# Ledger of designs, part 210: peptides against a protein of PDB entry 6GMG

Target 1, 331 residues: chain A of PDB entry 6GMG
Amino acid sequence: DSDDRVTPPAEPLDRMPDPYRPSYGRAETVVNNYIRKWQQVYSHRDGRKQQMTEEQREWLSYGCVGVTWVNSGQYPTNRLAFASFDEDRFKNELKNGRPRSGETRAEFEGRVAKESFDEEKGFQRAREVASVMNRALENAHDESAYLDNLKKELANGNDALRNEDARSPFYSALRNTPSFKERNGGNHDPSRMKAVIYSKHFWSGQDRSSSADKRKYGDPDAFRPAPGTGLVDMSRDRNIPRSPTSPGEGFVNFDYGWFGAQTEADADKTVWTHGNHYHAPNGSLGAMHVYESKFRNWSEGYSDFDRGAYVITFIPKSWNTAPDKVKQGWP

## One batch from the design tools (peptide; made by RFdiffusion4, then SolubleMPNN)

Design b2_p16_4_s4 (from b2_p16_4, 12 letters changed)
Fold by OpenDDE base, seed 5:
Structure b2_p16_4_s4 (fold): chain B 331 residues (1-331), chain A 16 residues (1-16)
Amino acid sequence: as target 1 above (331 residues)
Amino acid sequence: SSELEQAYQSYLDKAK
């Protein structure tokens, strides 16, 4: 029960983490130990280590979303999301493929749609866009300059994003970032900000007015990226989990993975930080654990989800929550 | 808040 959530206690700033535990190719630790690591590695503001505040610890305690929350500085809004969908594969498989033994038509279509998404290409698109944004930010000292730079960059690359409406999440994302406006953050100076990436796994079949089959097996047409831009309309994502397909079956509402701004060119070597559930050390779920997974471990996801989106937001460059390199585990 | 309520999740520590 959500009522069992507890805010992890403060950890001394000088306390070193205990070793992480290997877990299926991941590095795993309890949330308190992650706080210790976070303070040593990610807490820096203007180069100075910081103790994780009570507010930050409270954010973190919410589980997988908490990891993204504490590192991005805001609750995920998921407005600027990217994915990659192979329309040809989808159409061909629907046309030429057939349901597996015991698989319903709806289940087949849902599965085919899920398999038509390419997590790696989606991630790559987000990284590409983040890079463009970072170039636009670099020497822009007001939003107007940033937007002008952004448009120029997009034009140079013949990117379809250049045709987005001025009110699009793509163009409004920076101004809608709280840390951009903070005096000790961006202070309204785009050049003090950088683009960062996190990922969300969720269920496509969230439309309550649709068929039960779509809610059980996925909505093949939902949350498709727009051609050319790769943008996903996330407005219909209401954190509704997959509907049970059998009695007693239950699914989780979402999963979040934090990437930040790693510079590792090989996607397979990038590290994604995520949590298992909200922190309930005295409850049935137990203590929250934090995982540092390679991309293959993260992108694999769970049967709970049939969509993955890669979302861009911004943090101040003075924060070290999105370093160039992330190392799994401790030490 | 609604957002905080939506942040709650079930056990996701699945073996792979």
Scores: peptide ipSAE 0.078, ipTM 0.796, DockQ to the pose 0.323; fails the geometry check
Fold by OpenDDE base, seed 2:
Formats: C-alpha cells, structure tokens, sequence
Structure b2_p16_4_s4 (fold): chain B 331 residues (1-331), chain A 16 residues (1-16)
C-alpha cells in the first residue's frame, strides 16, 4: 500500500555511515544509512557537502526509482534509452528452437526475445553516446553550439544518430533537463553539464489490447532498439507489471539502477545503486534498503522484467552525484 | 525464487 510510505528523517551532515552488509555479492544498507553515505560522498555542490533536503529524502523514499531520482535531480523520463538486440539470434532460435517441456509457444518466444538482448552491449552503447555528448558539451556555451558539436562528432564517427530528427529525444534531451536551465545548475550553459546514465528494467508485455500470453510471457517485438542507433522507443512503457502466470503470483512494475558517470572501463567492475521498495518502516514492506551492485548483479535482473534499457540524462558538473569512481559499500 | 527476489517488492509509480 502506497499510503504507508514514509519520508526518512534528516541525518546530521557529519554523521558517518555504518558499515554496509554483504548481500548476494552486493553491498546493502538501510535507506537512512544510505542518506549518511550520500551526504558524505555524493552530496557535494561546488565542492561543499550538503545535507539531503526534505524534498530529496521524499524522492528517495519511493524506492529504486528514488535512488535515480535523488541523484539525477529529476524523476526519470526515460526518453533517451539504449539497448542491444541480436536479431539474427532471435530469428534463428525461433526458427530452429523448440519450447522446453511444459513451456508454451508464447513463453518460448518471450524467453527467446529476452535472451536476445545483450545488457553489456546496451550499456556500452549508452556509454559511447554519453562520451560523444560530453565532448560536445565541453566547449559549448549555448545550445546551438552544443548541437553543432554533437552533429560534427556523430559525422566523424559515422554514427546513425546523426540522422535523428532535431526534435528527437537525442537532440532535445539537454534542453528538456530542468537542471540545465537552473541558475545554480547549468544556467543554460552546456559546458556546465555532463551526461549520466541510469538503467531501467521493465516488462515488455504492457499492451492491454494484446493477447494475454504476451502480457504473461512477454511481447517479443516490443521495446527493441532501432538498428544503427540503438535507441529504444519508451513511449509505450506505462509501468505496467507482468501478468501473473499462476494463482498468487505477483510482479513489480520496474527497477531502476543508478550508474552516473563512472569512468571504469571494465563494465563488470562498475557499481550500480538501486533500492528494493518504497520506505515503509511501519508497514508490511518494512524499511527501504539500498543496494550497491556490480554490473553482473544489476544486469541479471529479475523474472519480473524482460527488458533492460540504459538511459542518458544530464546533471550539472557541480554536482557530485555521478563521480568518476564509485566505491561499493562502506567503508 | 531467490531470497533477494522475495524481498524485492513493488515500486511506486510517480504520476507525471
């Protein structure tokens, strides 16, 4: 019940976190302790630590999306999303493969589609694009300069994104970022902004007009990346969870993982921060916990989801919510 | 399901 959500109390700015606990290869802690870590490590604005505001604590209290929300500064819009899909593998498996024992045709097709996505390549694509964007931002003092730089970078790399419409999420993402326009943020200066990445896990079978089988086992054709660009049309993602396949079964609507702007070249060594559910310390769900996972742990996902997208947004360079290096756990 | 999956509960959808 969403009504039992509670905003975590303020933590003193100088309070140090308690040690994180290991949990299935991840570092885990309660949300209050994450706030303490956040204040020590990620809260810096212009080099000065900040206490997490009541508004930010409220955002955080919403669970996994709250972690991305507080660190990105805005509720995820998911407009600029990337993935990688092996079309040949998908076609070949559908043609030559067979359902497992007890597996329906729809279940088979859904599984094959899920397995045809490559999370690592999707993440790599997002990082590649973010890098291009960051180069375009570095010497641009207005949006026009940014866009010109971006087009030049794409042309030099022969990137298919150069063919995107000017109104596409790719080109409009910066100007649609609230912190870009804020006086204490970008102040309309692209060179004050940097690209950051988060990931969303969600269910493909969200079309209520489609077959029940697609809602239960996935829609093999939904949320595929466009060839060349890797862009995923997220417009049909309505946060609808997977339909139960058996009585008593239930699935959650989404998962969000925060990556930021880590420079670690090895994807397997990158750290992803996410939450388990909204904060309900006095409710049935209990207190919110925050996890810091390696890429393997994050990308594994859950049976609740059959899609993973890697999304680019922007934050001011003056924020420290997306440092070059993220340390897992505490200390 | 894993213990982690069992502990992984529903998330709130923030209305836009």
Amino acid sequence: as target 1 above (331 residues)
Amino acid sequence: SSELEQAYQSYLDKAK
Scores: peptide ipSAE 0.031, ipTM 0.700, DockQ to the pose 0.097; fails the geometry check
Fold by OpenDDE base, seed 1:
Structure b2_p16_4_s4 (fold): chain B 331 residues (1-331), chain A 16 residues (1-16)
Amino acid sequence: as target 1 above (331 residues)
Amino acid sequence: SSELEQAYQSYLDKAK
């Protein structure tokens, strides 16, 4: 019941977190304790710790999306998304592979498509693009300068993104970021902003006009990245869950993981922060928990999802919600 | 609004 969502209470600014507990290779804690950690580590604006505001606590209370929401400063729009898909693997497996025992053809095709995505390469592509964007931002004091820098960087790298339309999410992402326009944010100065990354897991079979098999087992052709750019058209993602394959089976709508702007070169050592569900301490779901997972734990996902996208957005450099290094757990 | 709130809800409840 969505009506039992509760906004976590304020935590004193100087209250230190209780120790996190290990959970299947990740660090886990209740949302109230995460707020304490957030205030100590991630809350800094212009180098000063801040108490998480009521608005931010409300955002956070929405669960996995809430973690990304509070750290990015806006509800995820998911417009600038990247992935990696191995077309040759997909074709070869379809041609030479066989359905498993009891597996339908549609289930087989859906599974093969899912397995043809490379999460690590998708993540790497997003990091590469974010790096290019950050270089373009560094000395740009207006949007025009940023765009010019971006085009030059892409040309120097012979990146296919240079051919994107000026109105594409790639070029419009900065101007469409609310914090870019805020006085205490970017104040319309690109050099005050930095690119950050989060990830979304979701279901490919969301087209209600498609076959039931696609809704149950996935749409092998949906949400593939464009060749060369790695861009994923997310316009058809409407947060529709996977359809049940058996009576009583149910799937959830999405999962979000916050990466930010970590500089760790080894993808396997990067930390992803995410939540389990909306905060309902007095409801059936219980209190919201926050997890800090390594990439391997995050990228595994759930059977609820067959797509993973890595999304770029922007935050002010004055925010410390995306530090260079993230430490897992507490202390 | 209630509709807006529902749109923002995370319904993920699986153990991680």
Scores: peptide ipSAE 0.074, ipTM 0.790, DockQ to the pose 0.219; fails the geometry check
Fold by OpenDDE base, seed 4:
Structure b2_p16_4_s4 (fold): chain B 331 residues (1-331), chain A 16 residues (1-16)
Amino acid sequence: as target 1 above (331 residues)
Amino acid sequence: SSELEQAYQSYLDKAK
């Protein structure tokens, strides 16, 4: 019950974290200890270490989304999302493949669709776009300059995103970022901002008007990226979990992983930070834990989800919540 | 719990 959620207490600014522990190939710690690490490593504003505020601790307490929330500075809107889908693989498998023993046609189609998404290519697309955006930001001191730079970059790369509407999330993302407008943030200066990436796992079968089979086993046609751009229409993502396929089965609504702006070229070596659940130290779920996972661990996901999106947002360069290098665990 | 809090409910990590 979400009523058991508790805001973690403040941690002294100079308190060092306890060592993380390995868990399923990832580094794991309790939320309070993550706060300690966050204060030591990620809290810096204009080069100065900061104590995590009560508001930030409250955001963090919401679990996986809280990690992205505290580091991005806003609740995820997921408007600028990318993925990669292999249409040829999907069609071929549907045509030539067969349901597994005991697998219904709907299960088969849902599974094939899920497997036709390429998480690595989706991530790479987001990184590519983020890189383009960052180049456009570098010397732009107003939004118009940023947009002009962005269009030029896209044209040079013959990127299909150049054809997006000016009102699209792609072009409006910066202006819609609260920290961009803040005096201590971007102060309306694009060159003070940088693109960052997080990922969301969610369920495709969210249409309540669709068949029960789609809600249980996935909607093969839902949340596919647009050809050329890789953009995913997230407007129909309402955080509706997968429907149970058997009595007593239950699924959760989403998972979020924070990547930030790591420069590691090898996707497999990138670190993704996420939480297990909301912080309920006195409840049945227990204390929130934070995980720092490699891409392989993150991209594997869970059966609760059949879609993954890689989302771009922006933070001020003065924040250290998205450093070039992320170290897994502590020390 | 508030509707807002329910909307922000986090994923429950599962053992792999």
Scores: peptide ipSAE 0.052, ipTM 0.777, DockQ to the pose 0.267

Design b2_p16_5_s1 (from b2_p16_5, 9 letters changed)
Fold by OpenDDE base, seed 5:
Structure b2_p16_5_s1 (fold): chain B 331 residues (1-331), chain A 16 residues (1-16)
Amino acid sequence: as target 1 above (331 residues)
Amino acid sequence: SANAELINKYGQEALS
């Protein structure tokens, strides 16, 4: 039960982490030990280590979303999301393919749609856009300058995002970032901010007014990226899990993975940090564990989810929650 | 924030 959630205790600032352990190609540790690592590696504000606050520990305790929450400084809104969908592959497979033995038509269509998403290309698109945004931020000392720079960058690249409405999540994302307005954050200075990326896995079949088949096997038409921009309308994501396909079956509502602002060019070598569930050391779920996974491990996802979105948000450059290099595990 | 608590008992099985 969610009522079993407990906030992890404070860890001394100078306490070093215990070694992580391998887990299916990932590095795994208990949440308390992640806090120790976080304080040593990611906690820095203006170059100074910080003890994770009670508020931050509480955020972290929420599980996979907690990892993204504590590192981004805000609960994920998922407004600026990107994905890549191969429409031609989808159409071709639907036309020329056939259901597997025992697979229903709806299950077939849902699977084909899932397989038509390219996680790597989605991630690449988000990184591309984040890079454009970072260039626009670099020497902009007010929002107007940032927006002007952004439009220029997009025009230079002939990017379809240049045609987005001024009120779109794309252009309003910085303005709507709390840390941008904070005195010790951006202080309304775009040049003090940087774009960061996290990923969300979720279920496409969330429309309760749709068919049961879509809720069980996926909605092939849901949460597709817009052509040219790669933007995904996340407004219909209500954190509704996949419907059971058999009695007793159940699925998780979402998974979040934190990437930040790693500069590793090879996607396969990037590290994604995520949690398994909310921290319930005295409950049935047990203590929260944190995983540091390579992209392959992260992007593989679970059968619980048929969509992956890569979301851009912003953090102050003074924070070290999104370093250029992330090392997997400890030491 | 309440949405974060929607991880059900299957979370351990699915995400561990």
Scores: peptide ipSAE 0.028, ipTM 0.696, DockQ to the pose 0.123
Fold by OpenDDE base, seed 4:
Structure b2_p16_5_s1 (fold): chain B 331 residues (1-331), chain A 16 residues (1-16)
Amino acid sequence: as target 1 above (331 residues)
Amino acid sequence: SANAELINKYGQEALS
């Protein structure tokens, strides 16, 4: 019940976090304690710690999406999304594989499609693109210079993204970022911005005009990346959860994980921050908890979802919500 | 199956 959502109270700026606890290989804490950590570690603007504002606390209270929201500075639009899909594996498994005992054909096809996505390669593609974008941003003091730099970088790398339309989310992402235009943000100076990454898990079978089987077991053809670019058309993602396969079964509509701009080269060692649900300390769901997970834990996902996307957005370099190194847990 | 401790079945969509 959305009516049970509560905005966490303010935490004193200098209040230190309580220790996190391990949970299934993750570091876990209650949302109030995450706010304390956030203020100590991630809140810095121009090198100065900031108390999380009421608005930011309200954003955070929405759960997993709230973590990405507060750290990116805007509600996720998911327009610049990347994934990796092994078409050959998919075709081969459909041809040579068979449903498991008790598995329907639709369930089999949905599972095979899910398994044909490579989360690590999708993440690597996003990091590659973010790196290119960051190079383009570095010495650009207006959008025109940024776009010129970007095109040059793509041409040098023979990247298929160079063929994207000028109106593509790829080229328009920066100009459509509110913090880019803010006086205390980018102030329309690309060199003051940096690319950051978050991930979304969601359900493929969202088309209500499709078969019930696709809604229950996945749509094998939905939300595949474009060849060459790795771009995923997210326009049909309407936050519709998986349909129940049995009476009383229910699924979550999405999960979000915040990566930011970590420089750790080993994907398996990267840290992803996410929440379990909206904050309802006086409701049936209880208090929101925040998790800091390694990539393995994050990318494993849940049966609620059969798609993962890695999304690029931008934040001002003056923000410390996306540091080079993220330490898991506390202390 | 989903781990209810890590992600709740009652996930909430944020207001736009």
Scores: peptide ipSAE 0.027, ipTM 0.698, DockQ to the pose 0.269
Fold by OpenDDE base, seed 3:
Structure b2_p16_5_s1 (fold): chain B 331 residues (1-331), chain A 16 residues (1-16)
Amino acid sequence: as target 1 above (331 residues)
Amino acid sequence: SANAELINKYGQEALS
């Protein structure tokens, strides 16, 4: 229930943010102060800073997804998602491992599956693909040229993505990006766009026709990446949270982290921006807070989730919501 | 977005 959600008020364009505070290895601030930082650092269109619009502030107010929403320019569709799963590890652990004391078989299998995902490799795969896409976007002035370039790049790298269907999310992602079609965005010119990355944490056990155990402890077979491509079929992600394992327990349906297009080669040094919950300053949840976390802090996730996907989308190069370098906190 | 409003309160508290 988000009836108590409030849109943060406008902040003066030239107002500088207050200092962030450290929190569990992260830089943290209230949403209003993030708006101030955003206006100073990320708001630029064609080099000119912009006041966050009422619409953007409303998007942001939705919490973790709001951070990705305001920076990507659209509500996340999550269609072009990547992950890395070690099938051999999974099989080996199931065969040779054993449940912990008090752990059910279903809980054991769910845990082993979760642990068989490699967040760093998943992130690296997304970065690799984003780089390929960016090369394909370069000097491509129509979608046909972009697609031809993309296929050529994939062929040169012997990448399995070259075998994807033309209607797959991989090839259709650009044309389905609203900002690509906007006059002040891409204006249908691929060379004006760049690939960006965000991450989604979610629960695997979302099939209501499956066993209660899978809903409680995870579905070991769900949301695995396809071999070779690393693509995750996200079509069955309906934002259904983990089922409670005890009375009164509740889980959140997702978490989103914004990476953008940072060029930092060391994954551990990359910064991920995310929110805790929707903005409810007069409600029980309180004001929304925004966190800037290092990769380790982000990728650790929460017990609410057993899957992490790294998603590619596109923004205009004229936007500064995805700079090469992201500084954690303020100042 | 309708999906954005479906955030569980208990889960949100856990993330706060």
Scores: peptide ipSAE 0.028, ipTM 0.695, DockQ to the pose 0.127
Fold by OpenDDE base, seed 1:
Structure b2_p16_5_s1 (fold): chain B 331 residues (1-331), chain A 16 residues (1-16)
Amino acid sequence: as target 1 above (331 residues)
Amino acid sequence: SANAELINKYGQEALS
């Protein structure tokens, strides 16, 4: 019950974290200890450490989405999402492959579709686009200049995104970012902002008007990236979980992982921060835990999800929630 | 299971 959620208490600004512990190849700690780390490493505004505010602690307490929320400064809207899908592999496997023993046709098709997504290429596409955006932001002091720079960069790279409508989330994402408009944020100056990345795992079979099989085993045609751009239409993602395939089975509605703006070129060495559930220290779920996972651990996902999207948003450069280098665990 | 430890089945539903 959501009523069990508790906002973690404030931590002294100078309190050092306790050591993280290994958990399934990840670095893991309780949420209060993450707050301590966050204050030491990620809290900086204009180079000065900040205590995590009550509002930020409340955001964080919501679980996996809370980690992305507190670091991005806003609840995820997921408007600018990227993925990579191998259409040829998908068609070939459907044509020449066969269901496993005990696997239904619908289950087979859903699995093949899931396996036809390339998480690493999807992530790489998002990083590529974020880099283009960052170049466009660098010396732009108003939105018009930013948009002009962006179009020039895309044209220079012969990127299909140059053909997107002006109303597309791709072009409107910056002006729709609250921190861009804030006095102590971007203050309407694009050059004060930078692109950051987070990831969402979710279920493809969310259409309640579709077959039960699609809801149980996935919709092979849903949430595919557009050719050339890699953009995923996320408008139909309503946080609906996978339908049970057996009595008593239940699935989670989503998972979020925070990447930020790490510069590590090797995807496998990048660190993703996420949470397990909302903070309920006095409830059945218990205290929230925060995980820092390598890309392989993050991108593997769970059976609850058959889609992974990599989303771009923006934060002020004065924030240190998205540093160039992220160290896993503590110390 | 790893799923139970990392993602609680009911922990995120409140955010729907």
Scores: peptide ipSAE 0.030, ipTM 0.708, DockQ to the pose 0.196

